# Peptides against a protein of PDB entry 4XPM, part 2

Target 1, 160 residues: chain A of PDB entry 4XPM
Amino acid sequence: VMLHSKNVKGFLENTLKPYDLHSVDFKTSSLQSSMIITATNGGILSYATSNNDVPKNSINEINSVNNLKMMSLLIKDKWSEDENDTEEQHSNSCYPVEIDSFKTKIYTYEMEDLHTCVAQIPNSDLLLLFIAEGSFPYGLLVIKIERAMRELTDLFGYKL
Target 2, 67 residues: chain B of PDB entry 4XPM
Amino acid sequence: DIKGTIAFDTHGNVIESTGVGSQRIEDIGDLSKVTLDAEGFAQVQGDSLLVHLYKRNDITLAVYTSA

## One batch from the design tools (peptide; made by RFdiffusion4, then SolubleMPNN; aimed at target 1 S23, target 2 I15; its pose is not in this set)

Design b2_p15_6_s3
Fold by OpenDDE base, seed 4:
Structure b2_p15_6_s3 (fold): chain B 160 residues (1-160), chain C 67 residues (1-67), chain A 15 residues (1-15)
Amino acid sequence: as target 1 above (160 residues)
Amino acid sequence: as target 2 above (67 residues)
Amino acid sequence: MKEELKKLHDEILSF
């Protein structure tokens, strides 16, 4: 199935779901946000949030969107800096990965009390961005975003 | 009788933690250095708890038990 | 215990 705007939105909404182990008592919270943004200027192309109890067009909704815009820009800037810094690419906050012979990197960033991770969708001008609560383990966040990217093959090679 | 668990990746970042494991994240540094057997297992005695280690596919699982 | 470790590890890998 082709990933159109509507399909991408639904996909991102599905990424919000928490992880749950049954062998032991472990369950995460839902992601706060899941976004596809441009690598060029951090513009949001699509997003999903677990905080949907805000009326449409309300001041609270506007503030939430503005917050996402701010975060996306900040993370894009940090990502851009790290992509031009070999030392940062060798830190434990950078995960080189390969998906279908395409190489990309997953970065983890702490944003105040939130845990975030971002990765360039292979060979594209797009970044996938997850924002979670501080209790969400980074190692699991990395696994989550890698699995998600593997399902976004339609966006591989996407150029603006 | 499992008292807790920690799973972590090759970067030392937590994947999951439960029970006493949630309070022993600092153990990852030492646990990551433990030599595993050919099957990927090891046991480490620490304080009052025994740590059972299993590593496969770059994920290390630590299970804490009393014995 | 080894089997329990493998079971839990497999569940984690299933994420």
Scores: peptide ipSAE 0.778, ipTM 0.952, DockQ to the pose 0.746
OpenDDE base, seeds 1, 2, 3, 5: peptide ipSAE 0.777, 0.778, 0.778, 0.778; ipTM 0.952, 0.952, 0.952, 0.952; seeds 1, 3 fail the geometry check

## One batch from the design tools (peptide; aimed at target 1 D20 S23 V24)

Design b2_p17_2 (made by RFdiffusion4)
Pose (drawn by RFdiffusion4):
Formats: sequence, C-alpha cells, structure tokens
Structure b2_p17_2 (pose): chain A 143 residues (1-50, 63-86, 92-160), chain B 67 residues (1-67), chain P 17 residues (1-17)
Amino acid sequence: VMLHSKNVKGFLENTLKPYDLHSVDFKTSSLQSSMIITATNGGILSYATSNSVNNLKMMSLLIKDKWSEDENDTNSCYPVEIDSFKTKIYTYEMEDLHTCVAQIPNSDLLLLFIAEGSFPYGLLVIKIERAMRELTDLFGYKL
Amino acid sequence: as target 2 above (67 residues)
Amino acid sequence: KDELKELYNELMNEIFS
C-alpha cells in the first residue's frame, strides 16, 4: 500500500483551520503546521503550513524522539480510543510553540500539529483527536 | 454581566478563555479541585468576582461575574 | 443553572462541530 500524496496533503491543509466561536467571543489563529511523519526516522511524509521547510524538518525529528522516549519510559498524555483502536496524544512545548503528537493507530506514522503559544492545549488535543478519526485509511499503515 | 470565561479539561488544560478568564488562567488549579454538586454545579470565588462552575463530558466551564 | 447549561451546550456544540 502507498499514500495518496495529494489527498493526504489536502487533509493536512484542512486540519489547519482555526476555531471561531460565537457562543463566547473566542477565536484561535490557524495552525502553524500539520504533518504526518514516520514514527521510525521522524521523516516527513506530508505537511501543510498556514514556519519554513527547514524549520519543520528539525521540529519533526525532535518531537519524534521526544515521543519515542515517552512511549517506552516505564507534559500531558491523553489515552484515546477510536473504533476500538488505541493511541496516545502527547503535548510538547516546543519553545514558544504548542504541539500535539499522536501515533496513527497501529501505524508507523505520527500525526503532528504545530500551533502558536496562544492556541490552548486542551483545544489542540480535541483538534488532533477528531482529526485522527478521519484517518482510518491510515490505521495499520506499516513501513 | 459576564466578565469572562474559562473552559478546561480533566488534565487542567485550557480549551478556551475570554474576558478576565484569560487573565486568571492560574485559577484552574483551585477550580479543578472544586467538588461539584450532584448535577455538576458549584460556585466559588477568589476575590470580588464570582466563579460559576459547570462540568459535563470531562469539560469544566467557569464563568466570571460579580457577586 | 439553566442559563449556564445553555451556555455550556452552545460552547460544546461549537467546539465539537
């Protein structure tokens, strides 16, 4: 199996949209970036930006390792279940940026959101959990 | 009148904040320790501002008004 | 309490839309 590059890219572009609430006067900026990366090497398979390409490669590898260290060392961590599939959502403060990362269930891929420091973590976690529900096609994707 | 709001999750992370809510994010540590009534309500205050709490679906809403 | 529940439901509907 292989990734449909254009549709995954379009998916990530869609995950960039900000929240804009009217019930209370609240709105976020859009995500700084959204990426799917390998859990193995931290290599980027696809990304979307609303800062530079060079900067994303560094952050991606860094979060891959931080996630890797946390995933087997016997911050916030949210256990989640999607259609009986399990994954974990981690938050990482990357300098002044807020990030969420989660392994796409049973896959060798990670979904990574990068937002400004003003983007609330709890909201970033909800955004990534719901976005993962749209990625059933990628569950079990093995390298 | 409503002077502000904060919504936060069970880890104490913020989902949204407005008004004085954005200036009082540090309140979450105390607010998250409040034990709610059987229906999920509580009222507490740190100062002249009254905090109305309601929790459902692992999300706590705090709204700030005067007392 | 009813007003607070209404506000809460409106907020959650927007968050989870």

Design b2_p17_5_s1 (made by RFdiffusion4, then SolubleMPNN; its pose is not in this set)
Fold by OpenDDE base, seed 4:
Structure b2_p17_5_s1 (fold): chain B 160 residues (1-160), chain C 67 residues (1-67), chain A 17 residues (1-17)
Amino acid sequence: as target 1 above (160 residues)
Amino acid sequence: as target 2 above (67 residues)
Amino acid sequence: DEERKKLKELHDKILNA
């Protein structure tokens, strides 16, 4: 099944769901945001947010979207820098991973009080970006984004 | 008799934590250096708690108990 | 060893969650 715009949106919305381990007393908050952005300019192709209480077409909605745009640009810039920095690629903030023989990297970035992680969708011009609260463990974020990326095979090799 | 747990990856980042483990994230630095046996187990007596370690698939689980 | 068995079980829950 090919991913369409609506399907991608729904997919991202599903990634917002918190991690809940029923067997133990551990549960995370929902992700604040989940996005697919361009690796070139950080443009948002699709996004989902956990705060859906903002009225549509309101000034608050515009501000929230603008904030996401700003964060996406900042993270894209940092990602671009790290992709050209061997030292950063060997830091504990970089996770080389392989999905179905395709290699990519997962980066974790602290943005103010937020925990973020970003990964290039294999062989594509796209980045998958998760934004969570500071209470969301980085190790779990990495696992979450890796598993999510495994469900985006339709976007592997996507070029703008 | 479990007082808490910490699960962490090879980068020292937390995956999950419960109980007293949530308050002892700083232990990861030392726990990551513990030599495990051939089956991936170890025990470390720290302060008042005993830490049981098990590592598999690059994920280390630390379980804190009183004994 | 029952203790080790419990550790493995907990670890498996993490991996499969």
Scores: peptide ipSAE 0.688, ipTM 0.943, DockQ to the pose 0.816
OpenDDE base, seeds 1, 2, 3, 5: peptide ipSAE 0.687, 0.685, 0.688, 0.687; ipTM 0.943, 0.943, 0.943, 0.943

Design b2_p17_5_s2 (made by RFdiffusion4, then SolubleMPNN; its pose is not in this set)
Fold by OpenDDE base, seed 1:
Structure b2_p17_5_s2 (fold): chain B 160 residues (1-160), chain C 67 residues (1-67), chain A 17 residues (1-17)
Amino acid sequence: as target 1 above (160 residues)
Amino acid sequence: as target 2 above (67 residues)
Amino acid sequence: SKEREELRKLHDEILNA
């Protein structure tokens, strides 16, 4: 099945769902945002947010989108720096992973009070970015984004 | 009688925490160094709580019990 | 043991959630 723009949007929306364990009293909040952005400029190609209560074309919506754009750019810049820093790639904030023989890295970043993680879609010019509340554990966030990445095989190798 | 849990990855980052485990995140450093048996299990006595460890697929689960 | 089975069960829930 080929990924279309709407399919990607729906996929990202599904990633927002919280993690819920039933055997123990553990449940996360929904992700604040889930995005596919360009590794080149940090431009948002697709996004989903848990804050859907804002009227369309309102000033508040514009501000929220602009905020996402800013965060996307900042995280892209940090990612770019780390990709050129061997020390950062060996920190506890970097997870080398292999998906279907493709290698990529998952980075976790603290953005003020938010917990974020970003990963390059294998062999592509695209990044997958999750933004969550500070209460969302990083270890779980990494698992979540890795599993999501495995479902984006159609984007593997995508070049701008 | 589970008093809490902590699950963490090989980087020492939390995956989940509950109960007393949520207040013992600092234990991860020591727990990550515990030698597990061939099946991935271990037990560590700490203060008034017993910690039951199980690791599989690079995820360590720590369960805190009174005994 | 039953104890170990409980640990496995909890761990599996984490893996599969």
Scores: peptide ipSAE 0.718, ipTM 0.943, DockQ to the pose 0.789
OpenDDE base, seeds 2, 3, 4, 5: peptide ipSAE 0.718, 0.718, 0.717, 0.718; ipTM 0.942, 0.942, 0.942, 0.942

Design b2_p17_5_s4 (made by RFdiffusion4, then SolubleMPNN; its pose is not in this set)
Fold by OpenDDE base, seed 1:
Structure b2_p17_5_s4 (fold): chain B 160 residues (1-160), chain C 67 residues (1-67), chain A 17 residues (1-17)
Amino acid sequence: as target 1 above (160 residues)
Amino acid sequence: as target 2 above (67 residues)
Amino acid sequence: SAMKAELKELHDKILNA
């Protein structure tokens, strides 16, 4: 199935759903945001947010979008720095992973009171970015983003 | 009787926690260093609780019991 | 043994969730 822009949006919206272990007393909050951004400029290509209670064209909407833009840029910059830093790639915040025959890395970043993780979509100019509350465990966040990336094979190798 | 659980990855990051485990996240540092048997199991006596460990596929599960 | 079985069960639930 070909991933179109609308399909990508829907995909990202689905990633917002909380992790729920039915058999045990453990459930997370929804992700705050899920984004696909450019690795070059940190530009947002597609995004989903759990906050759908903001009126359109309101000042709150503008502020929230601006905040996402700022966060995406900051995380892209940090990711870029780490990708050029061997020490950072061996830090506890870096998870090397392999999906099929493609290798990539998942980074976890503390952004103020938020827990974030970002990963380059294999061999592409795109990054997948999850933003969650501080209560969302990093280990689970990493698992979540890895599983999500496995569903984005259409974007593997995508170049801007 | 299980009092709580902690699951964590090889980086020491939490995957999930329940019960008393949610209040024992600081134990991960020590638990990650415990030598497991050939089947991936171990037991460690804590301050007041017994910790049962099981690791598979790079995920360690710690279960806290009274005895 | 019962404890080991439960550990495996819980672990499987985590892996498959």
Scores: peptide ipSAE 0.698, ipTM 0.944, DockQ to the pose 0.814
OpenDDE base, seeds 2, 3, 4, 5: peptide ipSAE 0.697, 0.697, 0.696, 0.695; ipTM 0.944, 0.943, 0.943, 0.943

## One batch from the design tools (peptide; aimed at target 1 I143 L152)

Design b2_p19_3 (made by RFdiffusion4)
Pose (drawn by RFdiffusion4):
Structure b2_p19_3 (pose): chain A 143 residues (1-50, 63-86, 92-160), chain B 67 residues (1-67), chain P 19 residues (1-19)
Amino acid sequence: VMLHSKNVKGFLENTLKPYDLHSVDFKTSSLQSSMIITATNGGILSYATSNSVNNLKMMSLLIKDKWSEDENDTNSCYPVEIDSFKTKIYTYEMEDLHTCVAQIPNSDLLLLFIAEGSFPYGLLVIKIERAMRELTDLFGYKL
Amino acid sequence: as target 2 above (67 residues)
Amino acid sequence: TKTELKNLYNDLMNEIFSQ
């Protein structure tokens, strides 16, 4: 099994969209970036930006390790269930940036959202949980 | 009139804020400790501003008005 | 007041979970 590079890229581009509420006068900026990376090496499989390529590689490996350390050391962590599949969503403050990371269930891949410091964490968590519900094709993807 | 709002989750993380809500994010620590009535409502205040609380689906909404 | 607050909450949640 392999990834359909163009469609995953398009998916990540779609995850970039901001929230724009009218019930209250509230709107976020769009995500800074959205990436799927390996849980193993932190290597980037696909990404979308709304800063530079060099900067994404560094942050990706960093969050991969931070996630890796938290995932087996016996911040916020949100246990989640999707169609009886379990994963965990972590938030990490990356300098002035807000990030969410979660392993795609039973996969060797992580989904990573990078947003500005003004993007509320609770909202970033909801965005990534719902986005993961669209990634059933990637559950169990093994390297 | 509504002076502001804050919505926050069970971890106390913010989902959205407007008005004075964005200036009073620190209120969440106290607000999250408020025990709501049987229907999920409460009213509390730190100062001249009245905070109306409603919680459902693990999301608490606080709206700020005058007392 | 309680009805208005609850309706504001529902509207806000509907917009978050529709976007």

Design b2_p19_7 (made by RFdiffusion4)
Pose (drawn by RFdiffusion4):
Structure b2_p19_7 (pose): chain A 143 residues (1-50, 63-86, 92-160), chain B 67 residues (1-67), chain P 19 residues (1-19)
Amino acid sequence: VMLHSKNVKGFLENTLKPYDLHSVDFKTSSLQSSMIITATNGGILSYATSNSVNNLKMMSLLIKDKWSEDENDTNSCYPVEIDSFKTKIYTYEMEDLHTCVAQIPNSDLLLLFIAEGSFPYGLLVIKIERAMRELTDLFGYKL
Amino acid sequence: as target 2 above (67 residues)
Amino acid sequence: SLTKSELKSLHDDIMNEIF
């Protein structure tokens, strides 16, 4: 099994869109970036930006390790269930940036959202949880 | 009139904020400790501003008005 | 004055836009 590079890239581009509420006068900026990376090496499989390529590689590996350390050391952590599949969503403050990361269930891949410091964490968590519901094709993807 | 809002989750993280809500994010620590009535409502205040609380689906809405 | 029904309606509107 392999990834359909163009469609995953299109998916990540779609996850970039900001929230724009009218019930209250509230709007976020769009995500700074959205990436799928390996849980193993932190290597980037696909990404979308709304800052530079060099900067994303560094952040990705860093969040991979932070996630890896938290995932087996016996911040916020949100246990989640999707169609009886379990994963965890972590938030990490990366300098002035807000980030969310979660392992795609039973897969060797992580989904990573990078947003500005003004993007509320609770909203970033909801965005990534719903986005993961669209990634059933990637559940169980093994390297 | 509504002077502001804050919505926050069970971890106390913010989902959205407007008005004086964005200036009073620190209120969440106290607000999240408020025990709501049987229907999910409460009213509390730190100062001249009245905070109306409603919680459903693990999301608390606080709206700020005058008392 | 804000009623409980108005507050609940505002909460539901926010949730519908987020979700």

Design b2_p19_7_s1 (made by RFdiffusion4, then SolubleMPNN; from b2_p19_7, 7 letters changed)
Fold by OpenDDE base, seed 1:
Structure b2_p19_7_s1 (fold): chain B 160 residues (1-160), chain C 67 residues (1-67), chain A 19 residues (1-19)
Amino acid sequence: as target 1 above (160 residues)
Amino acid sequence: as target 2 above (67 residues)
Amino acid sequence: SLTKEELAKLHEDILKEIL
């Protein structure tokens, strides 16, 4: 199955849904944002946000997009730094994972009051980025993004 | 019977927490050091609550019960 | 009391509910 840009958008939207554990009384909020960005410049290739009540092309949407751009750049920069920092790669904020024989890392970052995690799509120039509220536990966020990456095999090896 | 739960990963980061578990996140440090049996189970008596542990696929679940 | 089977089931549910 070929993953096209419009399919990616829909996929990211699906990742926004809250985690609802029925066996016990635990439910998270929806992700604030889910994004695919470039590892080189932090440019947004695709994104989804939980708040879609803003009219398209409005000043509020522009501000929202600008905020996402800012966050993507900040996270990309931090990710880039950590990829060159052995100590950071051995912290509790870094999860080495292997997907289909490809090795990658998931990083968790506190951004103001938000919980974020980012991971390089295996062997690609792309990063998958989740942004959640501070109440969203990091352990769950990591598993969530790992599972999401496993569904993006068409992007493995993607080079800009 | 279940008073609460905590699930956490190998980094000690929370996956989920409920009930009394939500108020005992600090227990993760000690719980992560508990020796599990061959099947991945253990029980730890703490204060008035019994903690049931089960670890599989790098996820540890702690369930707090009265007995 | 909580059985091993119940505990394992609760654990299994954690992963099944993701995505």
Scores: peptide ipSAE 0.772, ipTM 0.959, DockQ to the pose 0.702
OpenDDE base, seeds 2, 3, 4, 5: peptide ipSAE 0.772, 0.772, 0.772, 0.771; ipTM 0.959, 0.959, 0.959, 0.959

Design b2_p19_7_s2 (made by RFdiffusion4, then SolubleMPNN; from b2_p19_7, 8 letters changed)
Fold by OpenDDE base, seed 1:
Formats: C-alpha cells, structure tokens, sequence
Structure b2_p19_7_s2 (fold): chain B 160 residues (1-160), chain C 67 residues (1-67), chain A 19 residues (1-19)
C-alpha cells in the first residue's frame, strides 16, 4: 500500500489510541501527539494530537501547533546531539533496533513532565516522534514506536 | 491469586505494572539479574510474595502471587 | 498456582495490543 500524506495523517491518528492490556488491569492514556518531523530542522511534516476539539485556524490551534513545533525542534536538537554522542547511544534511553535490515535507534526523552520517544525512520531524513504523559511507561512507548515504524516502510530511505 | 505484575525490557524500563507490582518497580534491578531456566522461567521468593518470572523476546514478565 | 502456560499467555498478551 502506497503511503500518501493523507494516509500518514490517519496512521498517526491511529497511533494515539491508548494501550489497553485486558489480561491485567493496565491501561494507558492516549498519546498526546504523534508526529513525523524532519531530522534536519525538526519541521513537522505530519502530526496528530489527542486534543482535537480546538477550532481549526483559531488562535488556540495556532498556539497548539506552535507548541508542537517547539517540542519537535527541541527533541530534534537533542536527538542530533545524541547521534553524535557515543555514550548517550549506550544509555538506557537509547534502543538500537533493526527493521528489515535497516538499523535505527529509538531515544526516550523526558520533556518537562512528558514522556517522549523519537526514532529516525530507517535510512531517511525523517523522525517519528511520540509524546505522552509522564505516566506512560518508557518501555511500552519504545515498543509502540518500533511497531509504528514497521508500518512506515514507504518512508524508508526518504531523503529531503 | 495474582497480586500484581511488572513487565520490563532489557533496559529495565517498565512496559506495564499492576497491583503490588506498581509499588515494586525498584525490584526490576534485582529481577533482571535472576538466572532463568532454559525455557525462560524462574521463581523468586521475596517477603510474603512469590515472584514468577518469564522472559521471551527481550520482555520479562514478573507476576507476584501469594504462593 | 500460576502455571507456566499462564505465564506465557500473560506474556504474549503484552505485544498483541500495542497498535
């Protein structure tokens, strides 16, 4: 299936849904945000947010988008730093993964009271970014973003 | 009989926690060092609870029971 | 008592509902 921009948006929206483990009494909140951003500048190519009751083109939406832009930029910067820091790549906040013979890394970052994780889409200039509440466990967040990346094969190798 | 659970990854980060497991996140450090059998199982007696361990696919599940 | 099979089932359930 060819992944188009509208499909990406819908996919990101689907990633927002909470994790509900029925075998035991465990359920997370929804992700606050799910984004695809550029690794070069942290520019947002596509995003989804759990709070969608803001009128489009309103001041509140603009502020929301601005907040996402700020977070994406900050996380991109931290990611860039870590990609040039061998020690950070061996911390418990870095998960080397391999998807279809492509190697990438998942990083977890605490941003204020939020739990975030970011990963470079394999061999691309794009990053996948999840933002969740502080109650969302990092181990689960990492698995979630890994599984999500496996569904974005059409973006593998994408260069700006 | 399950009093709680903790699932964690190879980095010691929590995947899920329930019941008494949510109050024993600090156990991950010790649980990660437990030697598992060939099938990936182990049992660890701690205080009044028995911890049942099972690891597969880099995910360790700890289930706390009374016995 | 908790059986090995039950443990496996609980473990397997973790990954089934990620996405």
Amino acid sequence: as target 1 above (160 residues)
Amino acid sequence: as target 2 above (67 residues)
Amino acid sequence: PLTKEQLKELHDAILKEIL
Scores: peptide ipSAE 0.777, ipTM 0.958, DockQ to the pose 0.677
OpenDDE base, seeds 2, 3, 4, 5: peptide ipSAE 0.777, 0.776, 0.776, 0.777; ipTM 0.958, 0.958, 0.958, 0.958

## One batch from the design tools (peptide; aimed at target 2 F41 Q43 L61)

Design b2_p20_3 (made by RFdiffusion4)
Pose (drawn by RFdiffusion4):
Order: C-alpha cells, then structure tokens, then sequence
Structure b2_p20_3 (pose): chain A 143 residues (1-50, 63-86, 92-160), chain B 67 residues (1-67), chain P 20 residues (1-20)
C-alpha cells in the first residue's frame, strides 16, 4: 500500500482553512502548516502551507520526538475515539506557535497542525480531531 | 448588552474569545471551577462585569454583560 | 430569567454549529 501523494496533499491544503464565526465576531487566521509525518523518523510525507520548507523539517522532527517521549513516559493530552479506533491529541507550544499532533490510529503516521499563537488551542484540537475523521484510509498504514 | 465571550473546553483551553473575553482569558481558572445548576447554568462575577455560564457537550460558554 | 437562559442556550448552539 502507498499514499496517493496528490490527494493527501490536497487533503492537507483543505485542513488549512480558518474558522470564521458569525454567531460571535470571531475568526482565526489559517493554519501556518499542516503535515503528515512518520512516527518513526519524523520524516515528512506530505505538507501544506498557507513558514519555509527548511523550517518545517526541523519542527516536524522536534514534535515527533516530543510526542514520542510523552507517548511512553509512564501541556494537554486528549484521548480520542474514532469508529472504535483510539488515538491521542497532544498540544505543544513551539516557540510562539501553537501546535497539535496526533498519531493516525494504528498507523506509523502523525498528523501535525501548526498555527499562530493567536489560534486557540481548544479550537486547534477540535480541528485536528475532525480532520482525523476524514483519514480512515490511513488507519493502520504501516511502514 | 454583551461585552464579550469566552468558550473553553474541559482542559480549560480556549475555543474562542471576543470582546472583554479576550482580555480576561485568565478568568478561565475560576470559571472552570464553577459548579453549574442541574441545567448547566451559572452566574458569577469578578468585578462590575457579570459572567453568564452555560455548559453542554464538554464546552463551557461564558458571556460578559453588566450587572 | 427563563428568557435569558433560552437566549444563552441558542447562542451556545449557534457557536457549536459553526465550529462543528
């Protein structure tokens, strides 16, 4: 099994869109970046930006390790269930940036959102949890 | 009139804020400790501003008005 | 008091519908 590079890229591009509420006068900026990376090496499989390529590689590996350390050391952590599949959503403050990361369930892949410091964490968590519901094709993807 | 709002989750993380809500994000620590009535409502205040609380689906909404 | 509670519930549901 392999990834359909163009469609995953398109998916990540779609996850970039900002929230724009009218019930209250509230709007976010769009995500800085959205990436799927390996839980193993932190290598980037696909990404979308709304800063530079060099900067994404560094952040990705860093969050991969931070996630790896938290995932087996016996911040916020949100246990989630999707169609009886379990994963965890972590938030990490990356300098002035807000990030969310979660393992795609039973997969060797992580989904990573990078947003500005003004993007509320609770909202970032909701965005990534719903985005993961669209990634059932990637559940169990093994390297 | 409504002076501001804050919505926050069970971890106390913000989902959205407007008005004076964005200036009073620190209120969440106290607000999240408020025990709501049987229907999910409460009213509290730190100062001249009245905070109306409603919680459902693990999301608390606080709206700020005058007392 | 009942009117205020109904308005507050409506506002909460509107926010939730726009987020979700």
Amino acid sequence: VMLHSKNVKGFLENTLKPYDLHSVDFKTSSLQSSMIITATNGGILSYATSNSVNNLKMMSLLIKDKWSEDENDTNSCYPVEIDSFKTKIYTYEMEDLHTCVAQIPNSDLLLLFIAEGSFPYGLLVIKIERAMRELTDLFGYKL
Amino acid sequence: as target 2 above (67 residues)
Amino acid sequence: SEEMKNELKTLHDEIMNEIF

Design b2_p20_3_s1 (made by RFdiffusion4, then SolubleMPNN; from b2_p20_3, 11 letters changed)
Fold by OpenDDE base, seed 2:
Structure b2_p20_3_s1 (fold): chain B 160 residues (1-160), chain C 67 residues (1-67), chain A 20 residues (1-20)
Amino acid sequence: as target 1 above (160 residues)
Amino acid sequence: as target 2 above (67 residues)
Amino acid sequence: DAALKEKLKKLHDDILKEIL
């Protein structure tokens, strides 16, 4: 069963939710953005953003979307470079993970004042991308995206 | 009485931090090198605070106390 | 201190439960 675009959108919207721990007094902000992009061109297939209080088709919205497109492309490029760089794959910014016997990697990238995390959906041409504020710790961001990918099994092996 | 916490992963990246731990993120470098006992515990004296360490499932929890 | 160790262990597990 393939995920429909509306289902993917809803999924991404859910990933925006912040952590609010009770065992310790710790909480995060919501993710700024959550995206599924193509590994080939960095094109956005689906996205969700927390800043939803912007009028439709407004200049601010257009700028926001354009910014997402730019970040998506930049992160895709960086990811692509790292996937072809053995040294970068062994850095502390790369987390090799296994999901249902499928191997993938989670990368953390700082984009200006933002914390980002990107991972290839296993055996697919798709990347899952989280963009958070700088206060969102990388270790938790990695955990978040790993857990999210485990819910995207329908996209495993997806080829464009 | 816990004064703060830091949880961090095997890459030294923060998972969560609270209290004085939020101001001691730089401690992770040293804490990650601490030898844990067979049960995954250790204690490290730092400044006026005692740091209690416990690691399991590749996540280390550091708890800061006065003693 | 066994009690403290147990408290630490429990806290660790509680955090794990919330973030995973």
Scores: peptide ipSAE 0.790, ipTM 0.955, DockQ to the pose 0.941
OpenDDE base, seeds 1, 3, 4, 5: peptide ipSAE 0.790, 0.789, 0.789, 0.789; ipTM 0.955, 0.956, 0.955, 0.955; seed 1 fails the geometry check

Design b2_p20_3_s2 (made by RFdiffusion4, then SolubleMPNN; from b2_p20_3, 9 letters changed)
Fold by OpenDDE base, seed 2:
Structure b2_p20_3_s2 (fold): chain B 160 residues (1-160), chain C 67 residues (1-67), chain A 20 residues (1-20)
Amino acid sequence: as target 1 above (160 residues)
Amino acid sequence: as target 2 above (67 residues)
Amino acid sequence: MEEEKKKLKELHDKILEEIL
C-alpha cells in the first residue's frame, strides 16, 4: 500500500484536530502545523496548517510557508544533533518508543513560544513534526504524535 | 467534589490539567516520587487539598479534592 | 478496592480512552 501525496496531506490535516476531553473538562487548541520532512535536510514533503484564513499567493501565505521551512530546518538540525548525543537521548525531552517492533524516538522542543515534537518515522529518512501553541502540554503532544505514527506504517523504512 | 486534576507521564510532562491542577503543575515533581501501593494508588495530603494518585499504563492521574 | 479508588481508576481509564 502506498500513501499518495494527497492522502498524506489529508492525514496531516486530520492530525491538526484538537483534543476535547469529556471525562475531564480539558481541551486543546488545534495544532498550528503538522509536517512530514526529510531527515537529511529538513525539506518539507507535506504539511498542513490550521491557519486557513490566509489567501493563497498572498504575502501572508508566503511568510507562513517560509516560517514553516525555517522551523523545519531548525528542528531537523536539533534532532540530528540529539541523534548523535547519548546524553540528549536520555533527557526528559526524548521518548524512546516502539511501534510494531520498530524503534524510534520522539523529541520535544521549545520553539520560541511554541511547543513542538518530532519523531523519525521508523527506519525511514522522514520525520513527522507537530507544532502547537505553548498551551498544548508536551505529554499529550507526545501521545498524539505516537498515535499518528502508528497510522503511517506505509512509510516505515522509506528511504530517499 | 473534584477541585482539579493533573495527568502526567513518566517524564513528568503534563498530559492534561484542570481546575486547581492547572495551577499546581509544579506539584508533579513531588507527586512523581510518591510511593504507590500494589494497586497503583496513593494519597498525599497537601495544604488544603487532598491529592489522590493512580498510575497505570505509565500515566499518573492526580485528583485534587477537599477531603 | 474502596469505592473512591474505583472511581479514580475509572476516571483514569476514561481519560486514557480519550487520549489514546
Scores: peptide ipSAE 0.775, ipTM 0.954, DockQ to the pose 0.879
OpenDDE base, seeds 1, 3, 4, 5: peptide ipSAE 0.774, 0.774, 0.774, 0.773; ipTM 0.954, 0.954, 0.954, 0.953

Design b2_p20_3_s3 (made by RFdiffusion4, then SolubleMPNN; from b2_p20_3, 9 letters changed)
Fold by OpenDDE base, seed 1:
Structure b2_p20_3_s3 (fold): chain B 160 residues (1-160), chain C 67 residues (1-67), chain A 20 residues (1-20)
Amino acid sequence: as target 1 above (160 residues)
Amino acid sequence: as target 2 above (67 residues)
Amino acid sequence: SSKLKEELKELHDKILEEIL
């Protein structure tokens, strides 16, 4: 199975779904955004947003996309800095993980009132980025993105 | 009766919180330092509530009860 | 108590099942 653009978009849309636990009375909001961006310059290759009530090709949509572009660039920059900072890689904001024998890191970043997490898709030039409300706990956000990356094996090793 | 819960990871970040646990996120700092027994359990008396801890798979669950 | 421990363990497992 090849992961094509449509498949990626659909995948990202599915990641927007909130947690609604039943073992305990706990639920989250939907992710605000889910994106695959380039690790090199933060360019958005694909994205999904929970706010889909904006008319297509409208000024509001353009502004929303521009906001995503700005956030992706900022997060990419933070990620790049941290990838070159050993101390940051040992902070509570960095989660080293291994998926199918591939090592990667999950970073959590506070972006104003938003909770974000980003991870390099193993051996690739791509980053997976989740943006959530501040009420979305970081520990759960990390789990969410790790589980999501396990479904992106087709992108492992992807080079631009 | 359970008054609330907090689940947190090895970094001290919240996974979930309910009830009184949602108001006691600051407890994670101390709870993360508690020595667990061989089975992964511990109990900590805090204020008016008893905190029951269980850790497995790098996730610690704290359950708050009155006793 | 053993009963409480079992309940705690069970709850932990259920949470894991939902989040992983």
Scores: peptide ipSAE 0.779, ipTM 0.954, DockQ to the pose 0.940
OpenDDE base, seeds 2, 3, 4, 5: peptide ipSAE 0.779, 0.779, 0.778, 0.778; ipTM 0.954, 0.954, 0.954, 0.954; seed 2 fails the geometry check

